Peptides against a protein of PDB entry 4GMN. Designs and how they scored, part 275

Target 1, 375 residues: chain A of PDB entry 4GMN
Amino acid sequence: RYANITLLALVTLASIGTDFQETLVKGNQGSRESPISAADEEWNGFDDADGDAMDVDQKSSSGEDQEEDYEEIDVKEDDEDDDDDSITSEMQADMERVVGADGTDDGDLEDLPTLRELIQTAVPQLIRLSNLPIDSDESLTIQSHALSALNNISWTISCLEFANGENANIHNAWYPTAKKIWRKTILPILEADSADLKLATQVTSLAWAVARVLHGETPTDGNPHRKFISLYHSSKQQAGGNSNSIEEPEDPFQGLGVKCIGVVGSLAHDPAPIEVNREVGVFLVTLLRQSNNVPPAEIVEALNQLFDIYGDEELACDKEVFWKDGFLKHLEEFLPKMRTLTKGIDKRTQPELRTRADEALLNLGRFVQYKKKHA

## One batch from the design tools (peptide; made by RFdiffusion4, then SolubleMPNN)

Design b2_p27_1_s3 (from b2_p27_1, 18 letters changed)
Fold by OpenDDE base, seed 2:
Structure b2_p27_1_s3 (fold): chain B 375 residues (1-375), chain A 27 residues (1-27)
Amino acid sequence: as target 1 above (375 residues)
Amino acid sequence: SEFLEESRRQTLRLARERFEREKEAQK
């Protein structure tokens, strides 16, 4: 009885975490529809008059009207009004405020009571539930659902713009909670060194969402970047040996390898220690050098992470790692390989992977040109 | 840098698109 209520609450919190993103996206789209005043540019219709009425003879072919009795398949549109009334009017009002609020610098969520309760009340309970002793299938299920809810909440928050002081109130409220998720949920699970690839995938997805907000301010206790690099390598070794292939997720970008790259890339951002940045940068560049044995989705993610880490020439990692360790040469040498890799992806069977690879290839060319200009 | 600002905007877009697909795969 208590288990079912806990599971229902966890599923509900996971749903709320996802719906919050949809409303953020809708609210941010609505603000960009500034009505482009349709300037009534009267497109003066070209009056070209020449009415040569060629009398093409109506040959009266008496096609027999086969009244094919189209049985009107009364497709009952079951209007499943999935009134996904999951978005309360209060949540929608909070979301309209998140989109409209010029970010007051105070981490006060006074105007965002639903988000405040999610961060201050729900997340600490989810952290507690993710740390339960695993002594039963029920406790394992509770942990998995708690991790899923934390993942969805953390991903939603990580999809906010925080650049230029945008959403500073949300950032400041989330930041201590994100560090708590890292220290209390992510690190203990990583340190337990479980052979459970499902759990490893869940914790790595959560770690990526958290690290996308904390970046180089993510706690460095226990060298978590090395744990995720080790997990990356271990996941590749296990996939090769046991025919209990955890089916690679149908989406190439949902794979554990991609998630590991996303985490370590995020951990390497400024103000990460230069040695952490170097170890991650060398790992990512090594994937490009070994690209013949690396899934295309992991190459795309590794490239995007390299662009984000080393896109700012004012950062210490640009001089001390990127230029010092000769990364530009490796990226330039990878350009022809990336062109071949991208062209090898079938647009019909993997349209998204192809689109993302085409984009990453374009950006690689731009990035190499940028770095050559600023050398 | 214009490149950095474009990269950050792209990373945010790609993260949103990825998380939408993750939500769909959870259903």
Scores: peptide ipSAE 0.389, ipTM 0.904, DockQ to the pose 0.758
Fold by OpenDDE base, seed 5:
Structure b2_p27_1_s3 (fold): chain B 375 residues (1-375), chain A 27 residues (1-27)
Amino acid sequence: as target 1 above (375 residues)
Amino acid sequence: SEFLEESRRQTLRLARERFEREKEAQK
């Protein structure tokens, strides 16, 4: 009885975490429709006079309209709107406030009661449930659902803009909780060294979501970047051997390799220790050098992480790692390989992967030009 | 820099889109 209620609550919390993201995306789209007042600046059209009106005769070709009587197959869309209305009106109101908060720094979490309860009441319980002793299939199921709920909540919060003091109240409330998730959920699971690739994928997805907010302020205890690099390499060794490969997710961007790259990339951001940044940067550049044996989605993610880590010339890692370790040369040498890789992706079978690769290729060209100009 | 602002906007977009697909794969 208690287990079923706990599982239902975990599924509900996982749903809430996902639905919160959808409303954040929709609300951020709505605020960008500030009408560009087309200032009708009267562009005074050039007076060029002379164009002779050639009377092209309207030949009335009587095309016989064959009215093909398309029988309206009244496909009753059984809108089984399984509107899993899991979003309470209070959650929707909190989500609308998060999106509509036009940078008024004065908003306490007092105005976001559902988000406050999610962070202060629900997340600490999810952390507890993720740390249960695994002594039964039921305990494993509870852990998996707790990790899924933490993942969805953490991803949703990580999709907020926190630049320039935006959502500072939410950031400040989440930040200590994110550190607690890292120390109490992520690190213990990574230290248990489980051969369970499903659990590893769940904890790595959660770690990426948490690290996307904490960046280089993620706790460095036990060198977590090396654990995720080791997990990346271990995942590649297992995929090659046993035909019981956990079905590589049909989506190339949901693979454990991509998630590992995303985590370590996020961990390497300022103010990360320069040696952590260097080890991650060398790992990412090494993937580009070995690109013939690396999935295209992992190359795309590795490039995006390199752009985000080394895009700021004012950061210590630009001088001490990027320039010192000669990363520009490796990126320049990779440009022709990236063009070949991108062209090798079939637009028909993998349209998204192709689009992301085309974007990453464009950005690689821009990034190389930027770095050459600032050399 | 304009490059950093564009990069950050792209990273946020890509993260949202990736998470949308992660939700679809969880159904």
Scores: peptide ipSAE 0.397, ipTM 0.906, DockQ to the pose 0.732; fails the geometry check
Fold by OpenDDE base, seed 1:
Structure b2_p27_1_s3 (fold): chain B 375 residues (1-375), chain A 27 residues (1-27)
Amino acid sequence: as target 1 above (375 residues)
Amino acid sequence: SEFLEESRRQTLRLARERFEREKEAQK
């Protein structure tokens, strides 16, 4: 079962690599159509040397009809099984190794050459491309593609199991690169205060993927959690006013609001500063209190984040935030609202949202019971 | 806690499923 996830990760990386290569090739073809101005090299005409017309005789040699016996080369159509080997043998070998490797803790990717090249060679280039000055529609397109590639790579890596020292080599190799993506790509874009909701969605998706690995060790410089909370609120204000139907993504879990919750939730994990944890925890609990005006998918995400942040009673945030700020009362008061919300989701039209809400409701009941037992 | 381990496993699963759907929506 873990094998299938690593497989899916590498297939995704291959697809990303291919799409990115195609985009780079198309981008590089567009730059080659700069018209080479045919400089008028005035080829000065060299001199008219003499035209002696030698009369070479027309000997009509009647060449015999050699019947070329076309041997029908029976080209056996080797059924090249188009094994859509979208997975290179190297990526497949990397995948088998990620499943089988006793986790060396040294961050060595000797056994994972494709992943090594992706992290060490490709990602640093994508970071540069995502951080280019925006001066043209072309530079915006390059930034968007670089962000998409970084997003997909980061999400892929974030979907590996890193608990209990699993994949420690990959974690240790990725960790400094993830911090670099955060500092060189995510923060500059968030600080540019762009009204572009597409760019905001891309950077927030990337930020979530990165923060799912870095957790509370994500750089706190410039209070990025507050920027994502602000972005959450701004996204709600824009959706209410302008009938610029940014088509709400058909998938309720792909919305910018869900992504913002995912980022700030991930940023609030231990060892995040207690005040960062508190601000995020208060934000999440406030969403539950205001649930009548919050999309169900955002409630599901906010609950899951609260469970993950405050599920460990040994963490400082349990005492200093969860118990001190009275979060249990708010969660208990939310239980009947969550039951109503979950039952209001049509299983036929939104089966996944309903399943996720049923799971979150079950977990909320278990979490409240757990916290009451450990009070 | 057993709850935390189960929660983390669920969150990881949810993240994988969400990312698969994000990829499908990019096609």
Scores: peptide ipSAE 0.355, ipTM 0.893, DockQ to the pose 0.578; fails the geometry check
Fold by OpenDDE base, seed 4:
Structure b2_p27_1_s3 (fold): chain B 375 residues (1-375), chain A 27 residues (1-27)
Amino acid sequence: as target 1 above (375 residues)
Amino acid sequence: SEFLEESRRQTLRLARERFEREKEAQK
């Protein structure tokens, strides 16, 4: 299952990478009047042009017309069946290794060269591209593609198991890069406070993927949890006013509300500051109390986040937030509502939502029983 | 548009103020 998700994510990354490269090439060609021959220009990253323009006085040496005899390279049309398997054999081999390797090595990706290049070379470029000044529709498109690529990479990596020291090499390599994505891509976009709900959805999706790895170690600068909570509430207010609702994604779990819950839930995990945890916990519990006005998918996500945040009684947040703020009572009062909500979901039209709601209901019952035993 | 940006900033501010009020009302 994970291998197929990783595969699909890298296919999607390759596809987004190609579309992104094409968009970059088109964007770069639009700024340069001169037809630079498209062939061998390696993607020289936009170096910050603070380098002194040394006036290279290229003397016009009138070199003679040597008729280089272009040998007709007989391009044998080998009918290579273009199986457009956009996944290089190396990417596939790296995926197979990621699924199989007990990563004992502290952040060394020697055995994962494609993943290493993705993290060390591609992601820094994508971060840069996500931070381009938005001055045109083209720059907005570039940002969107860069965010999509970062999202897919980050989601892919966030789908790896890191518990019990699994994939520690990948975790250790990704962790500093994830913090860079957070600080360099996510925070600036959140601070810009753009009215674009599409951009907000993209950055929130990326933030969720990043926060699923960083958890409570996500940089707390600027109180990002409050920004995502605010974004959650603002998204609900906008959806009610304009009939040009950005079509809520057909998948209830792809909604901006779900993504906001996922981000803030992830940010609230240990070792998050207790006040961050409290604010998120109160937000999530408030969604349950207001469940009549909350989409079922958001309730499912909020429950899952609450279980993940407060599932460990040894954590400071259990005593200082869960018990102190009386969350158990709210969860108990929500049990009958969750049963009604879950039963109200049509299994034929929304089978996934129903399944996830049935699971969340089961887990809620277990969680309440657990907490009652440990009261 | 500066108006859309201001409107969103206002909406985000109101959303934050709502959340803080909801947090205070639970205390």
Scores: peptide ipSAE 0.024, ipTM 0.559, DockQ to the pose 0.018

Design b2_p27_1_s4 (from b2_p27_1, 19 letters changed)
Fold by OpenDDE base, seed 3:
Structure b2_p27_1_s4 (fold): chain B 375 residues (1-375), chain A 27 residues (1-27)
Amino acid sequence: as target 1 above (375 residues)
Amino acid sequence: SEFLEESRKQSLELARLRFEREVEAKK
């Protein structure tokens, strides 16, 4: 399973890398088709007059037409097995090492040269490309591909285990780059306040992947949690008005609302400022209170985020937010609603959503019992 | 706690599955 995800991520990184390269080549060609008005600079023929007509005698040597029998070199089409060279054997070997490495704390990616090159060389270029001025559909396409590549890299890394010092070398190498993606790619796009829901979905997916590693250490400059909460609300208002079927993603877990919840939930983890944690916690609990008007997938995500944020009783947010703001009461009052919601999901039409809702309901019961014992 | 460890494992599995589907939806 993990190996298949990793391979799929690599294949997708490679595919995005190729599509991105093609898009860059096409974008660079389109900018050249500005008709250089060939100003006919009449190249004033340099009248270099000195035509010393040296009569080179036309010795008509009748060279015999030796029909050199061009032996048709039967170029055997060696079936170059298009070994999809997109996944280098080195990239595969790096990923096999990442999957197998019980974290040797060698803070250098010396043993992971492909991952090192990806983080140190490729990602900084993708960040630059994601920050190009948007002045054409071509520049927007380049930005979209750069965001997709950054998304896939960031998601791939965010799916590694970093608890208990596992993969510490990768974490330490990624951490400064993840902060750079946040500050240079995510924040500028969020500040532009674009009405483009496609761009908003791409940047929010990327932000979730980055925030899943940085958690509460994500830069708090400009209160990004409030921007994603605002984006959540704005996305709900737009979906209600324009019957322009932006095809709600067939997967309920790919919706912009779920992604916004995932981002803000991740941002609220320790060591986030207590007020950031409180604002996010209140937002998530408010979704549960308003659950009749909230998609089931967003409720599942909001519950999972609440369990991850408030599961540790040793954290300051347990005392200062969870207990102080009475979250246990809201979770307990939500239990019967969650049972009804989960039972309302058809197992035949939405088997995955039902499975995830059954898991979240089970966890909600366990979490409420846990908190009641530790009260 | 065993609950937190299991919740975290489920969070990682969910993230992986969401990413797999995001990739599949782009093909």
Scores: peptide ipSAE 0.324, ipTM 0.880, DockQ to the pose 0.517
Fold by OpenDDE base, seed 1:
Structure b2_p27_1_s4 (fold): chain B 375 residues (1-375), chain A 27 residues (1-27)
Amino acid sequence: as target 1 above (375 residues)
Amino acid sequence: SEFLEESRKQSLELARLRFEREVEAKK
């Protein structure tokens, strides 16, 4: 399972790398169609010097046709199943090491050369490409591909276990790069306040992947949580008006709303400022109160984020936000609504959504009971 | 707490599954 995720990520990076390369090749071809002005340099005729043609009568000796019997070398088509597993043996070896690495080695990715090159060489270039001035459809396409590559790298790394010092070498190598992606790629695009929902979705996906590693250590400059909350609300207002809504992804969990919830939930984890935590917590609890108008997948994500943020009673946010702002009462009042919502999901048409909702309902019951015992 | 550990594990599994599905939807 873990190997397959890193595999899928690398394959997708290779695919994005190919699409990006194709975009760069098309862009370079468009720039080469600057008309080479054919400078009509008048080729001044070089004077014909009168070199005497000596008539050497070389006799055609009739060489005998030796029929060389080309033995048909029966090239056995070894069906090399070109398992075009575009995953290099080096990438596969790095993946096996990431799954097996005893967490003993300090921040040197010596044993993970492919991952090191991705973090140290590829990501800085992708950050640069994502920050190009948008002056053409080509520059917009380059930005989109760079964001997709950053998204897939960031998601891949965010799917590693970092608790209890696991993968500490990877965490330590990624952490400064993740902060750089946040400051140099995510924040500038969020500040540009583009009406492009595709770009907003890409940036939000990337922001979620980055925030799932940085958590409350994500830079709070410019209050990015409020920008994602605003984006959540703006996305809902647009979906209600024009029937030219970007096709809601067939997967309910790929929606911009779910991604916004995932970002802000991740940003609210300890050691986030208590006021950031409060604003996010109030936003999430408000979604539960308004559940009649909220997609089930967003409710599931909002619940999971609330459990992850407020599951630890030792954290400052438990006392200063969860208990102080009365979140338990809102969760208790939501239990019967969640039961109705979950039962309303058709297991045949939406089996994954139903499973995730059944799990979130179970966890909500457990969480409410836990908090009541620790009150 | 056991609840936090299980919640974190589930969060990680759900995130992996979401990313797998995001990749599949782009193919």
Scores: peptide ipSAE 0.321, ipTM 0.879, DockQ to the pose 0.582
Fold by OpenDDE base, seed 2:
Structure b2_p27_1_s4 (fold): chain B 375 residues (1-375), chain A 27 residues (1-27)
Amino acid sequence: as target 1 above (375 residues)
Amino acid sequence: SEFLEESRKQSLELARLRFEREVEAKK
C-alpha cells in the first residue's frame, strides 16, 4: 500500500514537472505572437472576365446510382480529451508569473508558492528516495521513479533563461538544491559503478539537467567529468560486445553517449578548473577526429558543447585551452568531414538528425570564422 | 558577442526540444 502511494506520488511529480515545461513553452510562444497587423492587403478583385460558357447539351443518362446507405457508424470518437488538467489553477498562475515576471531580483519564491514547495519540500524527499538501499525490486522501482521525477523537475528548471539576471529568484532557490541532487543522488550512483545501463542513463540525464544550471560550479569532488568520460567509453564497449540489444533509443539524441557529452560539456563551462576544461575539450575534439566511428548525434552534441564552452574569448579557457591546444585547427580540419557526415544523413529516414546536423555545420562555419577574426 | 548570444539562445531552444522529446519517448 505505501509503495503504491509512493509510486503514484512519484509519477504525479514527474508529470507536474513536464506540465510546467509545456506551460513555459506555450507562454513563450504566446509572447512571440506579435499581433499580426492585419495588413489590409486590399484583395484586388479578380476582374469578372465575361467568358460565354457554351451550353453543351450532354444527355446525362440517368444511371440509377443506388444510394448505398452507408450507415455512418458514428464512431463517437470519445475524444476523451483527458485533458488531465493536472495543471492546477495555482500552477498555471505560477507559470504565468514565471513567463511574465520582469526580473524582480528578490531571491525568495514568495510569488511562486507551487514552485517553492516543489523545490523545498518535494525534491528533498525525492533525493531521499533515490538514495534508499536497493534490497528489492520495489526499492529499485522507487529509485527509478524518484530519478525520473528529479530529471523532469531539473530539466524544466534548466530550460529557464538565467542569463542577464533573468529568473534570478528561481536560480537562487534551485542552486543549493541542485548541488544537493549532485552530491546526494548523482555522485553516489556514479561511484557505485553499476553495470546497469538503464540506471546509468537515468542518472546521466539527471546529471545533464543539473549541470546545465550549475555549469563549472558543479561540485568537483571525485572528478565527475572523468566518471562520465569513462561511462561514455564503457557504454561504447558494451554496445559493441554484447548482442543483447540495449535498445538504441529510437531518438539518436536520447542515447547515453549524447547525454555523457552533454554532462561533461556543461561541467567544463566557466568557472570550471582549467584542467577540467582541458580534459573535456580534448575529449570532445578527439570525438571529432574519430568522427568516422562516432554516431552523428554525438558529433552534433560535441560541436554544440564546444561552441558553448569556447564561444567567449574573455574566458580563461579561450587562451589556456582553446588557443594553446590548437583547437581552431582541429575544428577547421573537421569542416569538410562534417559536410560529408551531414550529407550522408538521409532526410527522409532521419529528418531531425539531418536538421540538427545542418545547423551544427552552419554554426561550425560561423564559429571558425569568428575565432579567425579574433585571433 | 553576437555569436555567443545566438549560440546560447540556440542551446536553450535545443535543450527544450530534447526534453520534450525525452518526455514524448516515455509516454
Scores: peptide ipSAE 0.354, ipTM 0.891, DockQ to the pose 0.772
Fold by OpenDDE base, seed 5:
Structure b2_p27_1_s4 (fold): chain B 375 residues (1-375), chain A 27 residues (1-27)
Amino acid sequence: as target 1 above (375 residues)
Amino acid sequence: SEFLEESRKQSLELARLRFEREVEAKK
């Protein structure tokens, strides 16, 4: 009885985190409907000249098109309005405020009571449930659901704008909780050396979401970047062996390899220790050098992480790692390989992967040109 | 820089899309 209530609560919390993300995305799309000022560009009428259209009288024959009486199969769309009423009106109001909230510097969530309860009351319980001793299939199921709920909440929060002091109240409320998730959930699971690739994928997805907010302020205790690099390599060794490897997700961007790259990339951002940044930067550049043996989605993610890490010339890592370790040369040498890789992706079978690869190729060209200009 | 702002914007959009796809893949 208590287990079923706990599972239901965890599923509900995971759903809430998802629905919150969808609402934030829709709200951010709606705010970009700035009225296109109809610049009345007076399209000066092209004075197209008098050309005599010949009256070709062609009597097209009356083909008796057989009206095939398509029986309207009245597919009763049972609109199962699965109004999954998971979003309370209070939660919707909190989501609308988050999309519109000019960042008040006060780390008080007074105006966001549902988000406050989620962070202060629900997340600490999820952390406890994710850190239970695994002694049964039931405890493993509870852990998995707790990780899923933490993942969805953490991803949703990581998709907020925090630049320029935006959402500072949410950032300030989340930041200490994100560090608790890292120390009490992520690190203990990573240290347990579990051969469970499902658990590894769940904890890595959560770690990425948390690290996207904490960046280089993510706790460096136990060198977590090396653990995720090790996990990346271990995942590649296991995929080559037994047919019972977790089927690589149909989506190339949901793979454990991509998630590992995303985590370590996020961990390498300022103010990360220069040696952490260097180890991650060398790992990412090494993937590009070995691109013939690396999935295209991982190359795309590795490029995006390199752009985000080394895009700012004012950061210590630009001088002490990017320039000092000669990364520009490796990126320039990779340009023709990236063009070949991108062209090798079939637009018909993998349209998203192709689009992301085309974008990453464009950005690689821009980034190399930028760095050459600022050398 | 304009490059940093564009990169940050793209990173955020890509993160949203990855999360949407992660949710869709679990349904």
Scores: peptide ipSAE 0.355, ipTM 0.891, DockQ to the pose 0.747

